# Peptides against a protein of PDB entry 6B4J: the designs that were tried, part 65

Target 1, 315 residues: chain A of PDB entry 6B4J
Amino acid sequence: DITMQWYQQLQDASMQCVLTFEGLTNSKDSQAKKIKMDLQKAATIPVSQISTIAGSKLKEIFDKIHSLLSGKPVQSGGRSVSVTLNPQGLDFVQYKLAEKFVKQGEEEVASHHEAAFPIAVVASGIWELHPRVGDLILAHLHKKCPYSVPFYPTFKEGMALEDYQRMLGYQVKDSKVEQQDNFLKRMSGMIRLYAAIIQLRWPYGNRQEIHPHGLNHGWRWLAQILNMEPLSDVTATLLFDFLEVCGNALMKQYQVQFWKMLILIKEDYFPRIEAITSSGQMGSFIRLKQFLEKCLQHKDIPVPKGFLTSSFWRS

## One batch from the design tools (peptide; aimed at target 1 W219 N227)

Design b1_p26_5_s1 (made by RFdiffusion4, then SolubleMPNN; from b1_p26_5, 11 letters changed)
Fold by OpenDDE base, seed 4:
Structure b1_p26_5_s1 (fold): chain B 315 residues (1-315), chain A 26 residues (1-26)
Amino acid sequence: as target 1 above (315 residues)
Amino acid sequence: SEEEERRKIDEQLEEEAKKLFEELLK
């Protein structure tokens, strides 16, 4: 299966990356520890500063991240920090940066859906210039949210229940599994971030070039989801999240094919979702239903709330 | 190379998507 091959290759690359900078992370040397912490902060703090306040500030953040990845010194915590401070510095920073982007999906976007767009446009732009960061973003995303691949992890013989739950994306602490609402919230955030990344281009790059991971992957994701049996609550939630964020872009790109797909979802796939939806899960189901009905009725997918406009970039 | 392999995978993923939609929308 090509999808699983893709998944595994990305995971392998991520694991190899971790092994590459293990010397830095496991060092007991005081200086190495300091460098590690400085690099970690330099990689992650700019991402946490991403906001919808002003395009100029977003550009500054982007430039700082790009500079860091390019081996240039950047100011972080009042210090000059460079990936050249350690031979494994670049690999470490790329990994931590990618991890942080996904974490922002998991946390910030989960809580504030509109935050997906400024985070995504930076991620997309960095991905364009630094493909390895993009691969690592996917690796982190896929591991935390297998539904972004998409695939549904299966319970294997001899597997501990907790391990299976973790594979499904649940957090398990002290033998307590995460509540379903929190789980879905995190998954939603990551899917929304992904849906934003695949449609956005950094405006100060060469926009005529092919997106490194563009809408074709969104189309693929939908195709694969629709070819899978729905999961209770999960499918309705994430399908809505995905379509709300990138449905407009998909509509523009695929036009008639998009509408045929949407009708297929409403008429053929939606009943399958309904069949597995319990009374306690009607919220996500109803939300998806209303969205589909509205879109089909109006023959339009609205531009998602928080989508970055030209005025944003002039600020 | 890793890049070449990634490109190859992407092409195959696109082909799969095309096939899936052709079947779904038939």
Scores: peptide ipSAE 0.357, ipTM 0.871, DockQ to the pose 0.712
OpenDDE base, seeds 1, 2, 3, 5: peptide ipSAE 0.341, 0.353, 0.348, 0.349; ipTM 0.866, 0.869, 0.867, 0.868; seed 5 fails the geometry check

Design b1_p26_5_s2 (made by RFdiffusion4, then SolubleMPNN; from b1_p26_5, 13 letters changed)
Fold by OpenDDE base, seed 1:
Structure b1_p26_5_s2 (fold): chain B 315 residues (1-315), chain A 26 residues (1-26)
Amino acid sequence: as target 1 above (315 residues)
Amino acid sequence: SEEERRRRMDELLEQEAQRLFEELLK
């Protein structure tokens, strides 16, 4: 299966990256520890500063991240920080940066759906200039949200229940699994971020280049999801999230083919979702139903709330 | 190169997407 091969390749690349900078992370040297912390802050703080306030601020954040990845010194925490401070600095920063982008999907986007777009446009722009960061974003995303691949992890004989739950994307702390609503909220955030990334281009880059991970991957995701058995509550939730964020873009790109797909979802796939939906899980189901019906009735998918406009970039 | 590897994988994924879509229409 090519999808699983792709997943495994990305996970292997991520694992190899971790092994590469293990010396930096495991060092007991005080200077190395300081460098590690400085690099970690330099990689993650700019991402946390991303907001919907002003395009000019977003550009500053982008430039800072790009400078750091380019080996230039940047100011962080009142100090000059560079990936050249340690031979493993670049790999470490790329990994932590990618991890932070996905974490913003998991946390910030989960709570504020509109935050997906400013985060995604920065991530897309950085991905274009630094493909390794893109690979690591996918690796982190896939590991935390297997439904972004998509695939459903299976329970293996001898596996601990907690490990299986973690593979499914659940957080398990002190032998307590997170509640289903919190799980779905986090998964939603990550899917929404992904759906935003695949459609957005950094406006100050070379627009002649092909998107490094564009809408064709959105089309693939839909095709793969529809070829899988629906999972209770999860499929209805994430399918809605995905279509709400990138449905308009997919409609514009694939036109007639998109509408054929949408009809298939409503007529063939939706009854399968219904069959596995309990009375207590009707919320996600109803939301998806209403969305599909509205889109088909109006023959249009609305631009998602929070989509970045020209006015944003002039601010 | 890594770039070539990525391109090859993207092509395979696109082919898979097309195949899956065609199967859904059957």
Scores: peptide ipSAE 0.580, ipTM 0.939, DockQ to the pose 0.873
OpenDDE base, seeds 2, 3, 4, 5: peptide ipSAE 0.576, 0.574, 0.577, 0.577; ipTM 0.938, 0.938, 0.938, 0.938

Design b1_p26_5_s3 (made by RFdiffusion4, then SolubleMPNN; from b1_p26_5, 15 letters changed)
Fold by OpenDDE base, seed 2:
Structure b1_p26_5_s3 (fold): chain B 315 residues (1-315), chain A 26 residues (1-26)
Amino acid sequence: as target 1 above (315 residues)
Amino acid sequence: SERKRREEIDRLLEKEAEELFEKLMS
């Protein structure tokens, strides 16, 4: 199907990108190693500095990232750094930047859900100006969280169990698979980040243009998820995460169609989730249930906690 | 162009979403 083709194309593009800057990555030259490290820091440190503190600080971070991607020199670690320092510098920086955005979903958003919004608005804004970064964000996201596509990786004959677990998004270290709670926490963070990206626009960009990866992809994601058999604990968790973050935006965009979808979730899909939910997994199930019931009862989906307000941008 | 390619992919993905939605509502 088109979704899987899209997934594969993005993975191929990401792989090709890695091959493109392999010379920089594998260089034994001292100067090249220095450049690599400087570029890596320049690409990733600004993303790690994203916070909910002030809109002005967020703008500074955005401008720094955009400057770097535009071939302009930026200050990093007390040094002037530019992607022009190496012919493969731009590809490397784009890749590492995209990787870092997804990593912030996996780590920061996983621990602090409200962090999704400032990270997402920067990512969205950069994506508008640098579509290649957007492609790479998707590639990293899809690889770490196949449920963001969405698809469920299948076990193939002859496949090692560990490889299958990794395909499912689990971290496997020293032949030990991560605990389910940690896995779901990471997946939640990435889904929440994605749900935030598709609805947010950088306020200082050209908002008259269409979103490069907007709410239409959110609608697609829901359609795909609901057309798939639910997975134990995973589906209930991620469906809740997605709807909590972008449900309000989807409601505003799709109106009657959205409510029809929500009713379908409650009446048809939710019982299917219940059927596969064990007593030990009732937490995610109950949370989704309560959310759906509340939304349907009130005929409203609340604005998510952490949503950026006008006051944020004035600070 | 890469832009046109992305636009085409988005169009196809939207079409797929519409088909899936219709299927779900049938």
Scores: peptide ipSAE 0.634, ipTM 0.954, DockQ to the pose 0.842
OpenDDE base, seeds 1, 3, 4, 5: peptide ipSAE 0.617, 0.626, 0.631, 0.628; ipTM 0.951, 0.952, 0.954, 0.953

Design b1_p26_5_s4 (made by RFdiffusion4, then SolubleMPNN; from b1_p26_5, 13 letters changed)
Fold by OpenDDE base, seed 4:
Structure b1_p26_5_s4 (fold): chain B 315 residues (1-315), chain A 26 residues (1-26)
Amino acid sequence: as target 1 above (315 residues)
Amino acid sequence: SERAEREAIDRQLEEEAERLFEKLLS
């Protein structure tokens, strides 16, 4: 179907990107290695510096990333670094930058949900100016979290169990599979980041233009999820995460249609989730239930905690 | 172009979403 075609095209593009800069990554030349490391740091350090502290700092980070992607020299680690230092420099930086954004989802956002918004607004703004980075963000996100597509990876004949587990998004190290709670935490972070990206626009860009990957993709995601059989624990967890982050925005955008969808979830989809929920997994289910009940009762989806305000941008 | 491809995919994804929601909300 079109969803899987989209997934595969993004993965193919990502793989081709890796092949393109393989010369840089595999070089044994000391200077090339130095350039690689400098570029990697230049691409990733600014992202790690994203915080909720001040809008002005966030702007500086954005400008630095944009400058780097634009072929301009930037200061990193006390050195002047440019993607022009190597023919594969731009592709490498775009790939590593995109990878880092997703990594912040699975790590920082996973632990601190409010961190989704400053990361997402930078990612969205960069995506607007550099569509290739956006494609690579999706590719990385989809690979680490197939539920962001969404689709459920299938076990193929002859596949090793560990490989299947990795396809599902689990980390497998030394034949040990990641604990379910840690897995869900990482998936939650990535979904929350995605939900934030699709609703946020960089305030210093041309906001009159269409979002490169906007709320319509959130609506699509919900449509796809609700058309799929729920997965134990996963569906309840990620559906809650998604709606908590972008439910308010979806409500404003789709209005009556949104509420019809929410009622559908409560009345028709919940029983299906409940049917596959074990006693040990009731936490995620109850959390989603309470959220939906509250929203339906109040006829409102709250603005998510950590949503960036005008005061943030004046700081 | 990459842009044209993105736009084409987005349109198709939107059409699929519409179809799915029509099905769900019918």
Scores: peptide ipSAE 0.479, ipTM 0.917, DockQ to the pose 0.802
OpenDDE base, seeds 1, 2, 3, 5: peptide ipSAE 0.444, 0.435, 0.437, 0.457; ipTM 0.907, 0.903, 0.904, 0.910

Design b1_p26_6 (made by RFdiffusion4)
Pose (drawn by RFdiffusion4):
Structure b1_p26_6 (pose): chain A 315 residues (1-315), chain P 26 residues (1-26)
Amino acid sequence: as target 1 above (315 residues)
Amino acid sequence: EEEEEREEELEEIREEIEELQEELEE
């Protein structure tokens, strides 16, 4: 409940932001759409540009967003644009910027697991300088993936199925329901991004402040889901690609206490899945063991493939 | 008897994890 209450605080706090700019979106004038068009454009593209080439140019995207959010003018396609044009624009750009980070994790990181880090450092940096943006990221990240909270949505009695599948985060339309394969990845990429944000810190600017969403939330995530019964395919999958990304940082921080958590899922939580999962979906539960059977005996959890090296920063 | 000792050790590990989870919530 401490978590579910905190879960609601962010959600209805985001709905307050959906209404604070109410009128900027619900506007049909020509100029009214041009403004709504140029802001969302110059605020959600730099996030899409976030590449793995170098941290040198990764700073440009960070500065371009810091200037845009802090009110300074920003060079866009054609003429320069700024938030000072409209008082509602700031509380609007912070909304669309937050959704993009989770969206970049939704599409890109799900397919390319390594791009989770170059995106997370910009997000973990912008979270410091502007905490308001972070709560909005925790807002969207949580609804689109309630498994990141982590809370498994229970079945409310007397309700149709298509109503329930939407609560699980499946993308559904009038007649189309998102397959399970093309769904499972959209959740992986989300918590792989979440598992990266909590362990990374923006290097530049020399800040003595602390990480806004510390690695502590990584421990409670593993603990909060390992104390409850696992879902068949969702848990064994998400439980793996979270440890592959953040298992190295947790091993260093909570040295022995983290290992105790691992020798628990090895002999106490694995059986909790072997019966729950049918023979047609053991694919996820198998990767989870192949991951631990090594890590437990190697006394090490490999650094996530795609970690930003020193060469990436200087270069 | 060996299985019961293993279950007691696993339960102790669970309790330590829950205590640490509560400390981190504060």

Design b1_p26_6_s1 (made by RFdiffusion4, then SolubleMPNN; from b1_p26_6, 12 letters changed)
Fold by OpenDDE base, seed 4:
Structure b1_p26_6_s1 (fold): chain B 315 residues (1-315), chain A 26 residues (1-26)
Amino acid sequence: as target 1 above (315 residues)
Amino acid sequence: MEEEERKKKLEEIRKELQEELEKLQQ
């Protein structure tokens, strides 16, 4: 399976990255600990500062992240910080930066769907300049949300139930599994972030270059989902999230093919979702239904709320 | 007749999507 091979390659690359900076992470030396903390803050704080307020502020954040990844000193916490402070500094920063982008999907986008767009455009722009950060974003995303690949983890003989639940993307703490609503909220945030990344390009980059992980991956994702059996509540939720965020972009890119796909979803796949939907899960099902019906009736998918306009970039 | 035509159309769409997926995986 080519999809599973790709998944595994990304996980292996992520694991190798962790091993590469293990010396920095596990060091008991006071100076190394200080460097680690400074680098971690320098990598993660700018991402936390991403907002929908102004394009100029977003540019400043992007430039700071890019400068850090380029080996230039940046100001963080009143200190000059550089990845050159430690031989493993660049690998550590790339990993922590990628982790933080996915975490913003999991937390910020999950709570505020509009936040997907400013986070995604920075992530896309950084990915264009730093491909390894993009691979690490995918690795973190795939690990936390296997539905972003997509694949459904299977229970293996001898596996602990908690480990299986974690593979499915659930948080398990003190032998308590996460509530379904919280799980779906986090998965939604990550899928929405992904759907935003694949369609957005940093406006100050070289627009003639190919998107490092563009809409073709959105088409791939849909094709894979449609070839899989639906999961109760999960499929209806995430399919809606994906189409709401990137459906307009896919419509513009694939035109007639997109509408054929949407008809297939409505006429063939949607009844399969209905067949596995319980009375307690009708909310996600109804939301998807209404979205599909509206889009097919109007022959249009709306631009998602929070999409960055030209006026945003002039602010 | 309408159901058979619908089924045939859906099969065609599914085939087209599969072909596009295969192109993206090359």
Scores: peptide ipSAE 0.228, ipTM 0.803, DockQ to the pose 0.742
OpenDDE base, seeds 1, 2, 3, 5: peptide ipSAE 0.197, 0.153, 0.053, 0.227; ipTM 0.790, 0.773, 0.714, 0.803

Design b1_p26_6_s2 (made by RFdiffusion4, then SolubleMPNN; from b1_p26_6, 9 letters changed)
Fold by OpenDDE base, seed 4:
Structure b1_p26_6_s2 (fold): chain B 315 residues (1-315), chain A 26 residues (1-26)
Amino acid sequence: as target 1 above (315 residues)
Amino acid sequence: DEEEKRKKELEEIRKEIEEALQELLE
């Protein structure tokens, strides 16, 4: 399976990255620990500062991240920090930065859906300039949300239930599995972030170039989802999240083909979702239903709430 | 007759999507 090969390649690259900077992370040296902490802060704090307040502030954040990844010194916590402070500094920063982007999907976007767009546009722009960060974003995303690949992890003989639950994306602490609502909320955030990334370009880059991970991957994702049996509650939730965020962009890009797909979803795939939906899961099902019906009726997918406008970039 | 027509239409759409998917994976 080519999809699983791609998944595994990204995971392998991520694991190799971790091994590469293990010397920095496992060092007992006080200076190395300080460097690690400074680099980690320099990589993650700018991402946490991303907001919808002003385009100019977003540009400043982008420039800071790009500068850091380019080996230039940046100010962090009142100190000058550079990836050149340690031979493994760049790999470490790339990994932690990518991890932080996905974490913002998992946490910030999960709680505030509109936050997907400013985070995604920065991520997309950084990905364009630093492809390795993009690969690591995918690796982190795929690991936390296998549905972003998409694939459904299978229980293997001899596997512990907790390990299987973790593979499915659940958090398991002290032998307690995460509640379904919290799980779906986190998965939703990550899918929404992904759906935003694949459609957004950093406006100050070369927009004539091909998107490093563009809408074709959105089309792929939908096609693969439709070729899979639906998963209870998960499929209805994430399909809605995906279409709400990138449906408008897909409509514009694929036009008639998009509408054919939407009809297929409504008429063929949706009944399959219904068949596995319990009474307690009707919320996600109804939400998807209403969305599909509205879109088909109006022959339009609305621009998602929080989409960045020209006025945002002038602020 | 209408149901059969609809079924055929959906099958055609599915085929088109599968072909498009294959092209993207190549």
Scores: peptide ipSAE 0.112, ipTM 0.766, DockQ to the pose 0.710
OpenDDE base, seeds 1, 2, 3, 5: peptide ipSAE 0.034, 0.089, 0.055, 0.105; ipTM 0.525, 0.751, 0.753, 0.760; seeds 1, 5 fail the geometry check

Design b1_p26_6_s3 (made by RFdiffusion4, then SolubleMPNN; from b1_p26_6, 12 letters changed)
Fold by OpenDDE base, seed 4:
Structure b1_p26_6_s3 (fold): chain B 315 residues (1-315), chain A 26 residues (1-26)
Amino acid sequence: as target 1 above (315 residues)
Amino acid sequence: SEKEERKKKLEEIRKELEEELEKLLK
């Protein structure tokens, strides 16, 4: 399976990255520990500062991240920090940065859907300049949300239930599995972030270049989902999330083909979702239904709430 | 290059899935 090969390749690359900077992370030296903490803060704090307030502030954040990844010194916590402070500094920063982007999907976007767009445009822009960060974003995303690949992890003989639950994306602590609503909320945030990344370009880059992970991957994602059996509650939730965020962009890009796909979803795939939907899961189902019906009726998919406008970039 | 290899793999995945989708739309 080519999809699984791709998944595994990204996971392997991520694991190799961790091994590469293990010396930095496991060092008992006080100076190394200080450098590690400084680099971690320098990589993650700018991402946490991303907001919908002003385009100028977003540019400052982007420039800071790019500078850090380029080996230039940046100010963090009142100190000058550079990846050159340690031979493993760049790998460590790339990994932690990618992890933080996905974490913002999992947490910030999960709670505030509109936050997907400013986070995604920075991630996309950084990915364009630093492809390794993009690969690591995918690796982290795929690990936390296999539905972003998409694939459905399978229970293997001899596997512990908790391990299987973790593979499915659930958090398990002290033998307690995460509640379904919290699980879906986190998955939704990550899918929404992904759907935003694939359609957004950093406006201050070379926009004539091909998107490093563009809308064709959105088409791919939908194609794969439609070729898979639906999962209870999960499919209805994430399909809605994906289409709400990138449906407009897909419509513009693929036009007639997009509408054929949407009809296929409504007429052929949706009944399959319905067949596995319990009474307690009707919320997600109804939401998807209403969205599809509205879009087909109006022959339009609205621009998602929070989409960055020209006025945002002038602020 | 690693980048080229990644691009190739992604293209293969995309092509396969798009072909599958096309079959569904026929």
Scores: peptide ipSAE 0.025, ipTM 0.522, DockQ to the pose 0.065
OpenDDE base, seeds 1, 2, 3, 5: peptide ipSAE 0.024, 0.028, 0.022, 0.030; ipTM 0.521, 0.683, 0.630, 0.693; seeds 2, 5 fail the geometry check

Design b1_p26_6_s4 (made by RFdiffusion4, then SolubleMPNN; from b1_p26_6, 11 letters changed; failed a check: too like the target's own chain)
Amino acid sequence: DEEERRKKELEEIRKELEKKLQELLE

Design b1_p26_7 (made by RFdiffusion4)
Pose (drawn by RFdiffusion4):
Structure b1_p26_7 (pose): chain A 315 residues (1-315), chain P 26 residues (1-26)
Amino acid sequence: as target 1 above (315 residues)
Amino acid sequence: SEEEEEEEEAEKLQEKIEELDEEVEE
């Protein structure tokens, strides 16, 4: 409940932001749409540019967003644009910027696991300078993936199925329901991004402040899920690509206590899945063991493939 | 019977995890 209460605080807090700019979106004038068009454009593209080439140019995207959020003018396609054009624009850009980070994790990181880090450092950095943007990321991240909270949505009695699948985060339309394969990845990429944000810190600017969403939330996540009964395919999958990404940082921080958590899922939580999962979906549960049978004996959890090296920063 | 055994194992596992949380908070 401490978590479910905190879960609601962010959600209804985001709905307050959906209304604070109410009128900027619900506007049909010509100029009214041009403004809504140029802001969302110049705010959600720099996030899409976030690449793995170098941290040298990764700063441009960070500065371009800091200037845009802090109110300074920003060069866009054609003429320069700024938030000072409209008082509602700031509380609007912060909304669309937050969704893009989770969205970049939704599509890109789900397919390309290594791009989770170059995106997370910009987000973990923008979270410091502007905490309001972070709560909005925790807002969207949580609804599109309630498994990141982590809370498994229970079945409410007397309701149709298509109503329930939407609550699980499946993308569904009038007649189309998102397949399970093209769904499981959308969740992986989201928590792989979440598992990266909590361990990374923006290097530049020399800040003595602390990480806004510390690695502590990584421990609670593993603990909060491992104390409840696992879902068949979702848990064994999400439990793996979270440890592959943040298992190295947690091993260093919570040295022995983290190892105890691992030798638990090996002999207490693995059996909790072997019976729950049918023979047609053991694919996820198998990768989870192949991941631990090594890590437990190697006394090490490999650094996540795609970690930003020193070469990436200087270069 | 099998369900009672599974519930006992689940309670034991939850207790072990809560003990770990307490150690970490110290």

Design b1_p26_7_s1 (made by RFdiffusion4, then SolubleMPNN; from b1_p26_7, 10 letters changed)
Fold by OpenDDE base, seed 5:
Structure b1_p26_7_s1 (fold): chain B 315 residues (1-315), chain A 26 residues (1-26)
Amino acid sequence: as target 1 above (315 residues)
Amino acid sequence: EEEKEREEKLKELQKKIEELEEEVEK
């Protein structure tokens, strides 16, 4: 399976990255510990500052992240910080930055769906300039949300239930599994972030270049989802999330083919989702149904709430 | 018949994906 090979390749690359900076992370040296902490803050704080408030602020954040990744010194916590302070500094920063982007999907976007767009446009722009960060974003995303690949993890003989639950993307703390609603909320945030990344380009970059992970991956994702048996509640939830965020962009890009896919979802895939949907899970199913019916009736998919406009970039 | 139609539609989608991937690699 090509999709699973891709998944594994990205996970392997991520693991190799961790091994490359293990010296920095495991160092007992006081200076190395300080450098690690400074680099971690420099990588993650700017991402946490991303907001929908002003395009100018978003540009400042982008420039700071890009400068850090480019080996330039940046101000963080009142200190000058550079990846050149340690031979493993760049790998560490790339990994932590990518991890933080996905975490913002998991936390911020999960709670505030509109936050997907400013985070995604920065992530996309950084990915364009720093492909390794993009690969690490995917690796982190896929690990936390296997449905972003997409695949459904399978239980293996001899596997602990908790480990299987973690593979499915559930958080397990103190032998307590995360509640389904919280799980779906986090998965939704990550899918929404991904759906935003694949359609957005940093407006101050070279727009003539091909998107490093563009809408073709959105098309792929949909096709793969449709080729899979639906998972109870998960498929309906995430399919809605994905289409709400990037459906308009996919419609514009793929036109008639996109509409054929929506018809296929409505006529063929919905009954399969319905068949596995319990009475307590009808909310996600109904939401998806209503969305698709509205889109097909109007022959239009609305621009998602929070989509960055020209006025945002002038602010 | 419905299953065959689904399979055909999915094959069409897959073909489109492959075409898009080839365009990006070029």
Scores: peptide ipSAE 0.028, ipTM 0.627, DockQ to the pose 0.132
OpenDDE base, seeds 1, 2, 3, 4: peptide ipSAE 0.027, 0.000, 0.028, 0.025; ipTM 0.620, 0.340, 0.625, 0.612; seeds 2, 3 fail the geometry check

